# Peptides against a protein of PDB entry 5EIB: the designs that were tried, part 87

Target 1, 366 residues: chain A of PDB entry 5EIB
Amino acid sequence: VDLEPGTMDSVRSGPFGQIFRPDNFVFGQSGAGNNWAKGHYTEGAELVDSVLDVVRKESESCDCLQGFQLTHSLGGGTGSGMGTLLISKIREEYPDRIMNTFSVMPSPKVSDTVVEPYNATLSVHQLVENTDETYCIDNEALYDICFRTLKLTTPTYGDLNHLVSATMSGVTTCLRFPGQLNADLRKLAVNMVPFPRLHFFMPGFAPLTSRGSQQYRALTVPELTQQMFDSKNMMAACDPRHGRYLTVAAIFRGRMSMKEVDEQMLNVQNKNSSYFVEWIPNNVKTAVCDIPPRGLKMSATFIGNSTAIQELFKRISEQFTAMFRRKAFLHWYTGEGMDEMEFTEAESNMNDLVSEYQQYQDATAD
Target 2, 366 residues: chain A of PDB entry 5EIB as posed
Amino acid sequence: VDLEPGTMDSVRSGPFGQIFRPDNFVFGQSGAGNNWAKGHYTEGAELVDSVLDVVRKESESCDCLQGFQLTHSLGGGTGSGMGTLLISKIREEYPDRIMNTFSVMPSPKVSDTVVEPYNATLSVHQLVENTDETYSIDNEALYDICFRTLKLTTPTYGDLNHLVSATMSGVTTCLRFPGQLNADLRKLAVNMVPFPRLHFFMPGFAPLTSRGSQQYRALTVPELTQQMFDSKNMMAACDPRHGRYLTVAAIFRGRMSMKEVDEQMLNVQNKNSSYFVEWIPNNVKTAVCDIPPRGLKMSATFIGNSTAIQELFKRISEQFTAMFRRKAFLHWYTGEGMDEMEFTEAESNMNDLVSEYQQYQDATAD

## One batch from the design tools (peptide; made by RFdiffusion4, then SolubleMPNN)

Design b2_p13_7_s1 (from b2_p13_7, 7 letters changed)
Fold by OpenDDE base, seed 1:
Structure b2_p13_7_s1 (fold): chain B 366 residues (1-366), chain A 13 residues (1-13)
Amino acid sequence: as target 1 above (366 residues)
Amino acid sequence: VRRGELARAERLA
């Protein structure tokens, strides 16, 4: 789905364009112009019914519908505005199904789109209320991984999207291969989300290795485990050491000893015990899938529900507040039918979310 | 709205 035809043409002409049904390409002509309000109230609202018709058709063809997965950006107009409209409409029609998102967070390091803080804040407000689980994929963290860890001098969207694709493949492993932990979206939510509003995940992937160092690096279970818990491997720009993990899932892929995995996972928890809440029993879960990802002998994918994610929301909130105090560009949103109160409500809800994470960070076992 | 440095670099490549 897009409000611009050019994106659909790119997907269709791509190496996997033929895996999608031609009738499942729904697109507009005008685009959203990086405006959340165009995505949510005007251009996106004109297209949403056509998308819902396709969603219904595909849902009816499912033997067992678990829920929905949306991949979108929060900095743009289509992914943010129309994406959150679509989430709301799907939630209304399918209230008993899981809503999962892969949400790409904007960064000034990657984009110079000045209104991204508005689009992101308005989107987060919708995601807090209407999703059950959200993977926070932060363009700032992806850029830093490409530059610092992968030693790419000039990261591209292709380089960032490669990390996104590896992460998405990793976190969906348990859904795609039978007999795993978190084998369905509902089980994932039950295991990862102890509090309904605190459903924002910090993903990570290992191995991350520069091209020049690949030949010198052994892929071992200890090295994968260490890299997964390294702050530099987090695909959300926050330091887990500044917060506490509420829940963790680790998904190992490849031929390895389950005993060795369990030993290394126990060791890393013990070494980092101060960074876990003690009042959630069995809050670290591990899965091992014998099927490695393409091109790797083994990998590990990390899913963290950490109170440190508040650093990401604080960054967006600070950028939002700096613009909103000046009423900068508000006429672009109000001209599409938005009320100025929606900005204040979205800011308030995101600040409440930050306060909730802080409360559970400071909580002790009674 | 200016499209980010990455989008500009990819158009120049």
Scores: peptide ipSAE 0.015, ipTM 0.511, DockQ to the pose 0.018
Fold by OpenDDE base, seed 3:
Structure b2_p13_7_s1 (fold): chain B 366 residues (1-366), chain A 13 residues (1-13)
Amino acid sequence: as target 1 above (366 residues)
Amino acid sequence: VRRGELARAERLA
């Protein structure tokens, strides 16, 4: 789905274009122009019914529909505005199904789009209310991983998207292979989301290795375990050491000892015990899939529900507030039928979310 | 053709 036709042509001409039904390519002509309100109220609203018709058709063809997975950006107008409109409409029609998102957070390191803080804040407001699980994929963290860890001097969208694809493949492993932990979206939500509003995940992937170091790196369970818990490997720009893990899932892939995995996972929890909440028992879950990702002997994917994720939301909120105080570009949103109060409501809800994370960070076992 | 109206406005602001 896109508000521009050119992206659909790129997908059709791509290596996977033939796996999608031609009728499932729904697209507009005008684009959103990086405006959330165009995505949500005008251009996106004109297209949403055509998307819902496809969603219904595909849902009816499912033997057992678990839910929906949306991949979108929060900085743009289409992914943010139309994406959140779609989430709302799908939630209304399928209230008993899991809504899962891969939400790409904007960063000034990656994009010069001035209104990204508005689009992100307005999107987060919708995600808080209408999603069950949101993987926070932060372009700032992706850029920093590419630059610092992968030693790419000039990271490209291709480099960032490679990290996104590896992460998405990792977190969906349990859904694609039978007999795993979190084998369905609902089970993942039950294990990862102790509080309904606190459903924003910090993903991580291992191994992350620079091209120059690949030849010298042994892929071992201890190294994967150490790397996936390293703050530098988090695909959300927050430091887990500044918060506490509510829940964690680790997904190992490849031929490895379950015993060694369990030992290393216990060791990392014990070493980092101060960074876990004490009042959620058995809050770390581990899965092992014998099938490695393509091109690797083994990998580990991390899913963290951490109160440190508030650092990401604080960054967006600070950028939002600095722009909103000046009433910068508001007329572009209000001109598409959006109320100025929605900015204040979205800001408030995101600040409430930050406060909720802080409250649970500071909570002690009674 | 409404493409990039906001991006154009951002460059002009």
Scores: peptide ipSAE 0.007, ipTM 0.485, DockQ to the pose 0.025
Fold by OpenDDE base, seed 4:
Structure b2_p13_7_s1 (fold): chain B 366 residues (1-366), chain A 13 residues (1-13)
Amino acid sequence: as target 1 above (366 residues)
Amino acid sequence: VRRGELARAERLA
C-alpha cells in the first residue's frame, strides 16, 4: 500500500515482486507530502476502503487468522497517517485479532524532513491505543550501527533496510518455523506484554553485517549472547542500562548446543540482574531454531520490553515540543482538517506512556 | 553527525 504509485512499481520490478498478488497493490496518485493529516484524514482516507476490501478478502481466505502485521514509517505521511488510520479501522473490524507493527522511528540523522516529530508523535498516540505489539525500529539506532559499528562512512537507506530486514527475519523466526517459543502472535503478546500500553519492543540483532560484506565471521554462542544484549546492537536508540527489562525474548538460529545457549542466557541475566525487574518471574524466554538465516551460520535476535524505551519517546517529545511551541508548520495539518488540540492530546498520551515506563522502572517487589 | 546526512547522500546518489 502507498499513496504514491512509484513505490509499487519498485516492488513489482524487485526480485520478489511476483510473490504479491497484483490485486493487492493498492496505491494513490498524490502522496501524503510527509503530512500525517494527509495520510490520516484526506488522501489516505480516500484510499483506506480499497485497502480494507483487500484485507477482508485475504482475512477470509485464511484457515486461522492470528492477526495483522504492518510495516510502516512514522516520519513520513503515508506510513504514519494512513498506516495508523488502517490500524484503527482494522482494530474496529477485528477487535479480537493481534495488531503487530514494525514501526520505523524518524531521526534527524537520517532525514531532514522537519515535520517528522509531528508525524511520529501523532502516530505513537495511535499505536499506544490500537496496537498489541510494536517493534521500534529506530533510524537513529540504525544510522549509529551503520556508522559506528559497521564503519560505513556514508550510510544509505539500503544499509538501514538491510538491518531492518535482518531484524524482521529474526523476530518472525518463531512464527515461520514450527515447534518454537512464541509460535503465534498471541503467545508472543502474553509473554512479552505484562501491561497493555507497554507493548513497545527494542529489537536487537547479532551478528551485525553490512549489505555486501562477505566477511561473515562465525560467532560463538557466548559472543552472540554478549552482542545481543549490548546496547550497540539495539535497533532502538536506548541504553538498556538506563532502564529495566520487563520481559525479554532471545531467538537463536543455527546449529548450536541448547545447553550452551541456556548456560550463556543464564550468565547474561545474572551479570545484568540489576537491569531486570525482580517482580516479574521467568521474564526471559529463549528459543533455538536449527535453521540459520541466509548467509550466516548462527545468529541471535533480541526482543526487549524495557523501560529504557522511554529514551526514544523523550527524544521525539523534545523535538515535537521544540516545533509545536512555535506553531511551526501547523497550518499544513490544520488545512487538512486537524485541530491543534489533537497535537496536544498526542503529546500528552506519549508523555503519560513515558511516566508509566518510569513508574514500573522505579517499582520494587513488596 | 550532521542532521539529514543519509537523506542528503541518497539525493546525491
Scores: peptide ipSAE 0.005, ipTM 0.396, DockQ to the pose 0.019
Fold by OpenDDE base, seed 5:
Parts: structure tokens; sequence; C-alpha cells
Structure b2_p13_7_s1 (fold): chain B 366 residues (1-366), chain A 13 residues (1-13)
């Protein structure tokens, strides 16, 4: 789905374009112009019914529909505005199905789009209410990983998207292979989301290795475990040491000892015990899938529900507030039928979310 | 890291 036709041509001509049905390509002509309101209220609203018709058709063909997975950006107009409209409409029609998202957070390091803080804040407001699980994939963190860890001098969208694809492959491993932890979307939600609003995940993937170091790196369970819990390896620009983990899932892939995995997972929890809440028993879950990812002997994927995710929302909120106080570009949104109150409501809800994370960070086992 | 460095690089490529 896109509000621009050129994106669909790129997907169709791509190496996997043939896996999608031609009739499942739904696209507009005008785009959203990086405006959430165009995505949500005008251009996107004109296209949403045609998307819903495809969603219904595909849902009816399912023998056991678990839910929906959306991949979108929060900085643009289409992914943010139309993506959240689509989430809302699907939630209304399928209230008993899981809504899962891969939400790419904007960064001023990656994009020059000035209105990204508006688009992101308006999107987060919708995601808080209408999703059950959201993987926060932060372009700030992806850029920093590419530059610092992978030693790419000039990161590209291709380099960032490679990290996104590896992460998505990792977190969906248990859904794609039988007999694993979190084998369905609902079970993932039960294990990862202790409080309904606190459903934003910090993902991570190991190994991350620079091209120059690949030949010298051993792939071991201890090294994967250590890298996976390193703050520099998080796909969200948050330091887990500034918060507490509510829940964690670790997904190992490849041929390895379950005993060694359990030992290393226990060691990392004990070493970092101050960064876990003590009042959620058995809050770390581990899975091992014998099937490695393509091109690797083994990998580990991290899913963290951490109160440190508030650092990401605070960053967006600060940028939002700095523009909103000046009423900068508001006429571009109000001209598409938005009320200024929607900005204030979105800001308030995101600040409430930050306060909720802080409350649970400071909570003790009383 | 300079703001918009990635977006500028992609526009110049």
Amino acid sequence: as target 1 above (366 residues)
Amino acid sequence: VRRGELARAERLA
C-alpha cells in the first residue's frame, strides 16, 4: 500500500515482487507530501476502503487468522497518517485480533523533513490506543549502528533497511517455525505486555559485525548474548541502563546447546539484575530455533519491554513541543481538516505514556 | 553526526 505509484513499481520489480498478488497492490496518485493529515483525513481516506476490501478478502482466505502486521514509517505522511488510519479501521472491524506493528521512528540524523515530530507524535497517539504490540525501530539507532558498529562511513537507506529486515526476520522466527516460545501473536502479547498501554518494544539483533571484522569474529552463544544485551545493539535509541526491563524475549537461531543458552541467559540476568523489575516473576523468556538465518551459522534476536523506551518518546516530545509552541506548519494540517486540539491530545497522551513508564520503573515489590 | 546527512547523501546519489 502506498499513496504514490512509484513505490509499487519498485516493489513489483524487486527480487520478491512476484510473491505479491497484482490485485493486492493498492496505491494512490498524489502522495501525502510528508503530511500526516493528508495520509489520515484526505488522500489516505480516499484509498482506505480499497485497502480494506483486500484485507477482508485475504482474511477470509485464512484458516486461522491471528491478527495483522503493519510495517510503516512514522516520519512520512503515508506510513504515519494512512498507516494509523488503516490500523484504526482494521481494529474496528477485527477487535478480537492482534494488531502488531513495525514502526520506524524518525531521526533528524536520517531525514531533513521538518514536520516528522508532528507525524510521529500523531502516530504514537494512535498506536497507544489501537495496537497490541509495536516494535520501535528507530532510525537514530539504526544510523548509529551502521556508523559506529558496522563502520559504514556513509550509511544508506539500504543499510538501514538491512538491519530492519534482519530484526523483522528474528522477531517473527517463532511465528514461522513450529514448537517455539511465542508461537502466535497473542502468546507474544501475553508474555511481553504486562500492561496494555506499555506495548512498545526495543528490538535488537546479533551478530552485528563490520565487514572488515567478519572473518575474525567467532559466533558463540556467550558473544551473541553479550552483544544482544549491549545498549549499542538496541534498534531503539534508548539505554536500557537508564530504565528497567518489564519483560524480555530472546530468540536464538542455529545449532547450539540449550544448556549453554540457559546458562548465558541466567548469567546476563544476574549481571544486570538492577535493570529488571523484581515484581514480575519469570519475565525473561528464551527460545531456540535450530534453523539459522540466511548467511549466518547462528543469531540472537532481542525483544525488550523496557521503561527506558521513554527516552525515545521524550526525544520526539521535545521536538514536537519546540515546533508546536511556534505554531510552525500547523496550517498544513488544519487545511486537511485537522483540529489543533488533536495535536494537544496526542502530545498529552504521549506524555502520559512517558509518566506511566516512569511509574513502573520506580515501582517496588511492596 | 550532522542532521539530514543520510537524506542529503541519498539525494546526491
Scores: peptide ipSAE 0.000, ipTM 0.446, DockQ to the pose 0.019

Design b2_p13_7_s2 (from b2_p13_7, 7 letters changed)
Fold by OpenDDE base, seed 1:
Structure b2_p13_7_s2 (fold): chain B 366 residues (1-366), chain A 13 residues (1-13)
Amino acid sequence: as target 1 above (366 residues)
Amino acid sequence: MRAGERKRAERLA
């Protein structure tokens, strides 16, 4: 789905364009112009029914529909505005199904789009209310990984999207291969989301290795485990040491000893015990899938529900507030039928979310 | 180039 035709042509002409049904390409002509309100109230609202017709058709073809997975950006107009409109409409029609998202967070390091803080804040407000699980994929963290860890001098969207694809492949492993932990979206939610509003995940992937160092690096269970818990490997720009893990899932892939995995996972929990809440028992879950990702002998994928994720929301909130106090660019949104009150409501709800994470960070077992 | 134009250029390249 897109409000611009050119993005759909790029997908269709790509290496995997033929895996999608031609009738499932739904697109507009005008685009959203990086405006959330165009995505949500005007251009996106004109297209949403055509998307819902496709969603219904594909849902009816499922033997057992678990839920929905949306991949979108929060900095743009289509992914943010139309994406959150779609989430709302799907939630209304399928209230008993899991809503899962891969949400790409904007960063000034990656994009010069001035209104991204508005689009992100308005989107987070919708995601808090209408999703069950949201993977926070932060362009700031992806850029820093590409530059610092992968030693890429000038990271491209191709380099960032490679990390996104590896992460998405990792976190969906348990859904794609039988006999794993979190084998369905509902079980994932039950294990990862102790409080309904606190459903924003910090993903990570290992191994992350520069091209020049690949030949010198052994891939071992200890090294994967160490790297997976390193703050520099988090795909959200937060330091887990500034918060506490509510829940963790680790997904190992490849031929390895389950005993060694369990030992290393126990060791890393014990070493980092101060960074876990003590009042959620058995809050770390581990899965091992014998099938490695393409091109690797083994990998580990991390899913963290951490109170440190508030650093990401605080960054967006600070950028939002600095613009909103000046009423900068508000006429672009109000001209599409949006009220200024919706900005204040979205800011308030995101600040409430930050306060909730802080409350559970400071909570004790007594 | 706007970020969207750079994204378009990188996709076409």
Scores: peptide ipSAE 0.014, ipTM 0.537, DockQ to the pose 0.018
Fold by OpenDDE base, seed 5:
Structure b2_p13_7_s2 (fold): chain B 366 residues (1-366), chain A 13 residues (1-13)
Amino acid sequence: as target 1 above (366 residues)
Amino acid sequence: MRAGERKRAERLA
């Protein structure tokens, strides 16, 4: 789905364009112009019914529909505005199905689109209410990984999207292979989301290795375990040491010893015990899939529900507030039928979410 | 050129 036709042409002409049904390409002509309101109330609203028709058709073809997975950006107009409209409409029609998202968070390090803080804040407000699980994929963290860890002097969207694809492949491993932990979306939610509003995940992937160091790096269970818990490997720009893990899932892939995985996972939990809440028992889950990802002998994917995710929301909120206090560009949104009150409500709800994370960070077992 | 600047340039190209 896109409000611009050129995106669909790029996907269709790409090496994997044939994996999608032609009739499942739904697109507009005008785009959203990086405006959430165009995505949500105007251009996106004109297209949403055509998307819902496809969603219904594909849902009816499922033997057992678990839910939906949306991949979108929160900085643009289409992914943010139309994406959240689509989430709302799907939730209205399928209230008993899981809504999962891969939400790409904007960063001024990656994009110079001035209104991204508005689009992100308005989107987060919708995601808090209308999703069950959200993987926070932060362009700032992706850029920093590409630059610092991968030693890419000038990270591209291709480099960032490679990390996104590796992460998406990792977190969906349990859904794609039988007999795994979190084998369905509902089970993932039960294990990862102790409080309904606190459903924003910090993903990570290992191994991340620079091209120059690939030949010298051993792929071992200890190295994977150490790297996936490293703050520099988090695909959200948050330091887990500034918060507490509510829940964690680790998904190992490749031929490895289950015993060694369990030992290393126990060791890393014990080493980082101060960064876990003590009042959620058995809050770390581990899965091992014998099938490695393409091009690797082994990998590990991390999913963290951490109160440190509030750092991401605070960053967006600060940027939002700095613009909104000046009423900068508001006429672009109000001209599409939005009220200024919707901005204030979205800001308030995101600040409430931050406060909720802080409350559970400070909570004790006593 | 930042990734966003490049994407903008690619869209204008």
Scores: peptide ipSAE 0.016, ipTM 0.554, DockQ to the pose 0.019
Fold by OpenDDE base, seed 3:
Structure b2_p13_7_s2 (fold): chain B 366 residues (1-366), chain A 13 residues (1-13)
Amino acid sequence: as target 1 above (366 residues)
Amino acid sequence: MRAGERKRAERLA
């Protein structure tokens, strides 16, 4: 789905374009112009019914519909505005299904789009209410990984998207291979989301290795475990040491000892015990799939529900507040039928989410 | 080039 036709042509001409039904390419002509309100109230609202017709048709063809997975950007207009409209409409029609998202957070290091903090704040407001699971893929963190860890001098969107694809492949491993922990979206939610609003995940992937170091890196369970819990490997720009893990899932892939995995996972929890809440017992879950990802002997994927994710939301909130106090660019949103009050409500709900994470960070077992 | 035009150019390259 896109509000621009050129994106569909790129997907259709790509190596996987033929796996999608031609009728499932739904697109507009005008685009959203990086405006959430165009995505949500005007251009996106004109297209949403055509998308819902496709969603219904594909849902009816499922033997057992678990839920929906959306991949979108919160900095743009289409992914943010139309994406959140689509989430809301799907939630209304399928209230008993899991809504899962891969939500790309904007960063000034990656994009010069001035209104991204508005689009992100308005989107987070919708995601808090209408999603069950949200993987926070932060362009700030992806850029820093590409630059610092992968030693890429000038990271491209291709380099960032490679990290996203590896992570998406990792977190969906249990859904794609039988006999795994979190084998369905609902089991994942039950294990990862202790409080309904606190469903924003920090993903991570290991191994992350620069091209020059690939030949010299051993792929071992200890090294994967250490890298997976390293703050520099988090695909959300927050330090887990500044918060506490509510829940963690680790997904190992490749031929390895289950015993060694369990030993290393216990060791990392014990070393980092101060960074876990003490009042959620057995809050770390581990899965091992014997099938490695393509091109690797083994990998590990991290899913963290951490109170440190508030650093990401605080960054967006600070950028939002700096523009909103000046009423900068608001006329582009109000001209599409938005009220200024919707900005204040979205800001308030995101600040409430930050306060909720802080409350659970400071909570004791007593 | 607007950021959207740059993204479009990078997707077409």
Scores: peptide ipSAE 0.007, ipTM 0.518, DockQ to the pose 0.018
Fold by OpenDDE base, seed 2:
Structure b2_p13_7_s2 (fold): chain B 366 residues (1-366), chain A 13 residues (1-13)
Amino acid sequence: as target 1 above (366 residues)
Amino acid sequence: MRAGERKRAERLA
């Protein structure tokens, strides 16, 4: 789905374009112009019914519909505005199905789009209410990984998308291969989300490997375990040491000893015990899949529900507030039918979410 | 270049 035809043509002409049904290419002509309101209330609203018709058709063809996975950006107009409209409409029609998102957070290091803080804040408000699971894929963190860890002087979207693809492949491993922990979206939610609003995940991947680079191949379970818990491997620009883990899932892939995995996972928890909440028992889950990712002997994917995620929301909130106080570009949104109150409500809900994470960070076992 | 145009240029490169 896109509000611009050129992105769809690029997917269709790409190496995997033939895996999608032609009728499942739904696109507009005008684009969203990086405006959430165009995605949500105008251009996106005109297209949403055509998308829902395809969603219904594909849902009816499923033997067992677990839920939905949306991949979108929060900085753009289509992914943010139309993406959240689509989430809302799907939630209304399928209230008993899991809504999972891969939400790409904007960063000034990656994009010069001035209105990204508005689009992100308005999107986060919708995600808090209408998703069950959200993987926070932060362009800030992806850029920093490419630049600092992978030593790429000028990170490209190709480099960032490689990390995204590896992470998405990792977190979906249990859904794609039989006999795994968290084999369905609902089971993942039960294990990862102790409080309904606190469903934002920090993903991480090891080994970090650039396209065409053989650098930093972790070849051992201890190395993978150490790397996946390193703040430098987090795909969200948060330091886990500034918060506490509510829940963790680790997904190992490749031929390895389950015993060695369990030992290393216990060791890393014990070493980092101060960074876990004490009042959630058995809050770390481990899965091992014998099938490695393509081109690697082994990998590990991390999913963290951490109160440190508030650093990401605070960054967006600070940028939002600095613009909104000046009413900068606000007329571009109000001109598409938005009220200024929707901005204040979205800011408030995101600040409430930050406060909730802080409350649970400071909570002691009574 | 708009962010979308840059993304398009980088996809075509």
Scores: peptide ipSAE 0.016, ipTM 0.559, DockQ to the pose 0.018

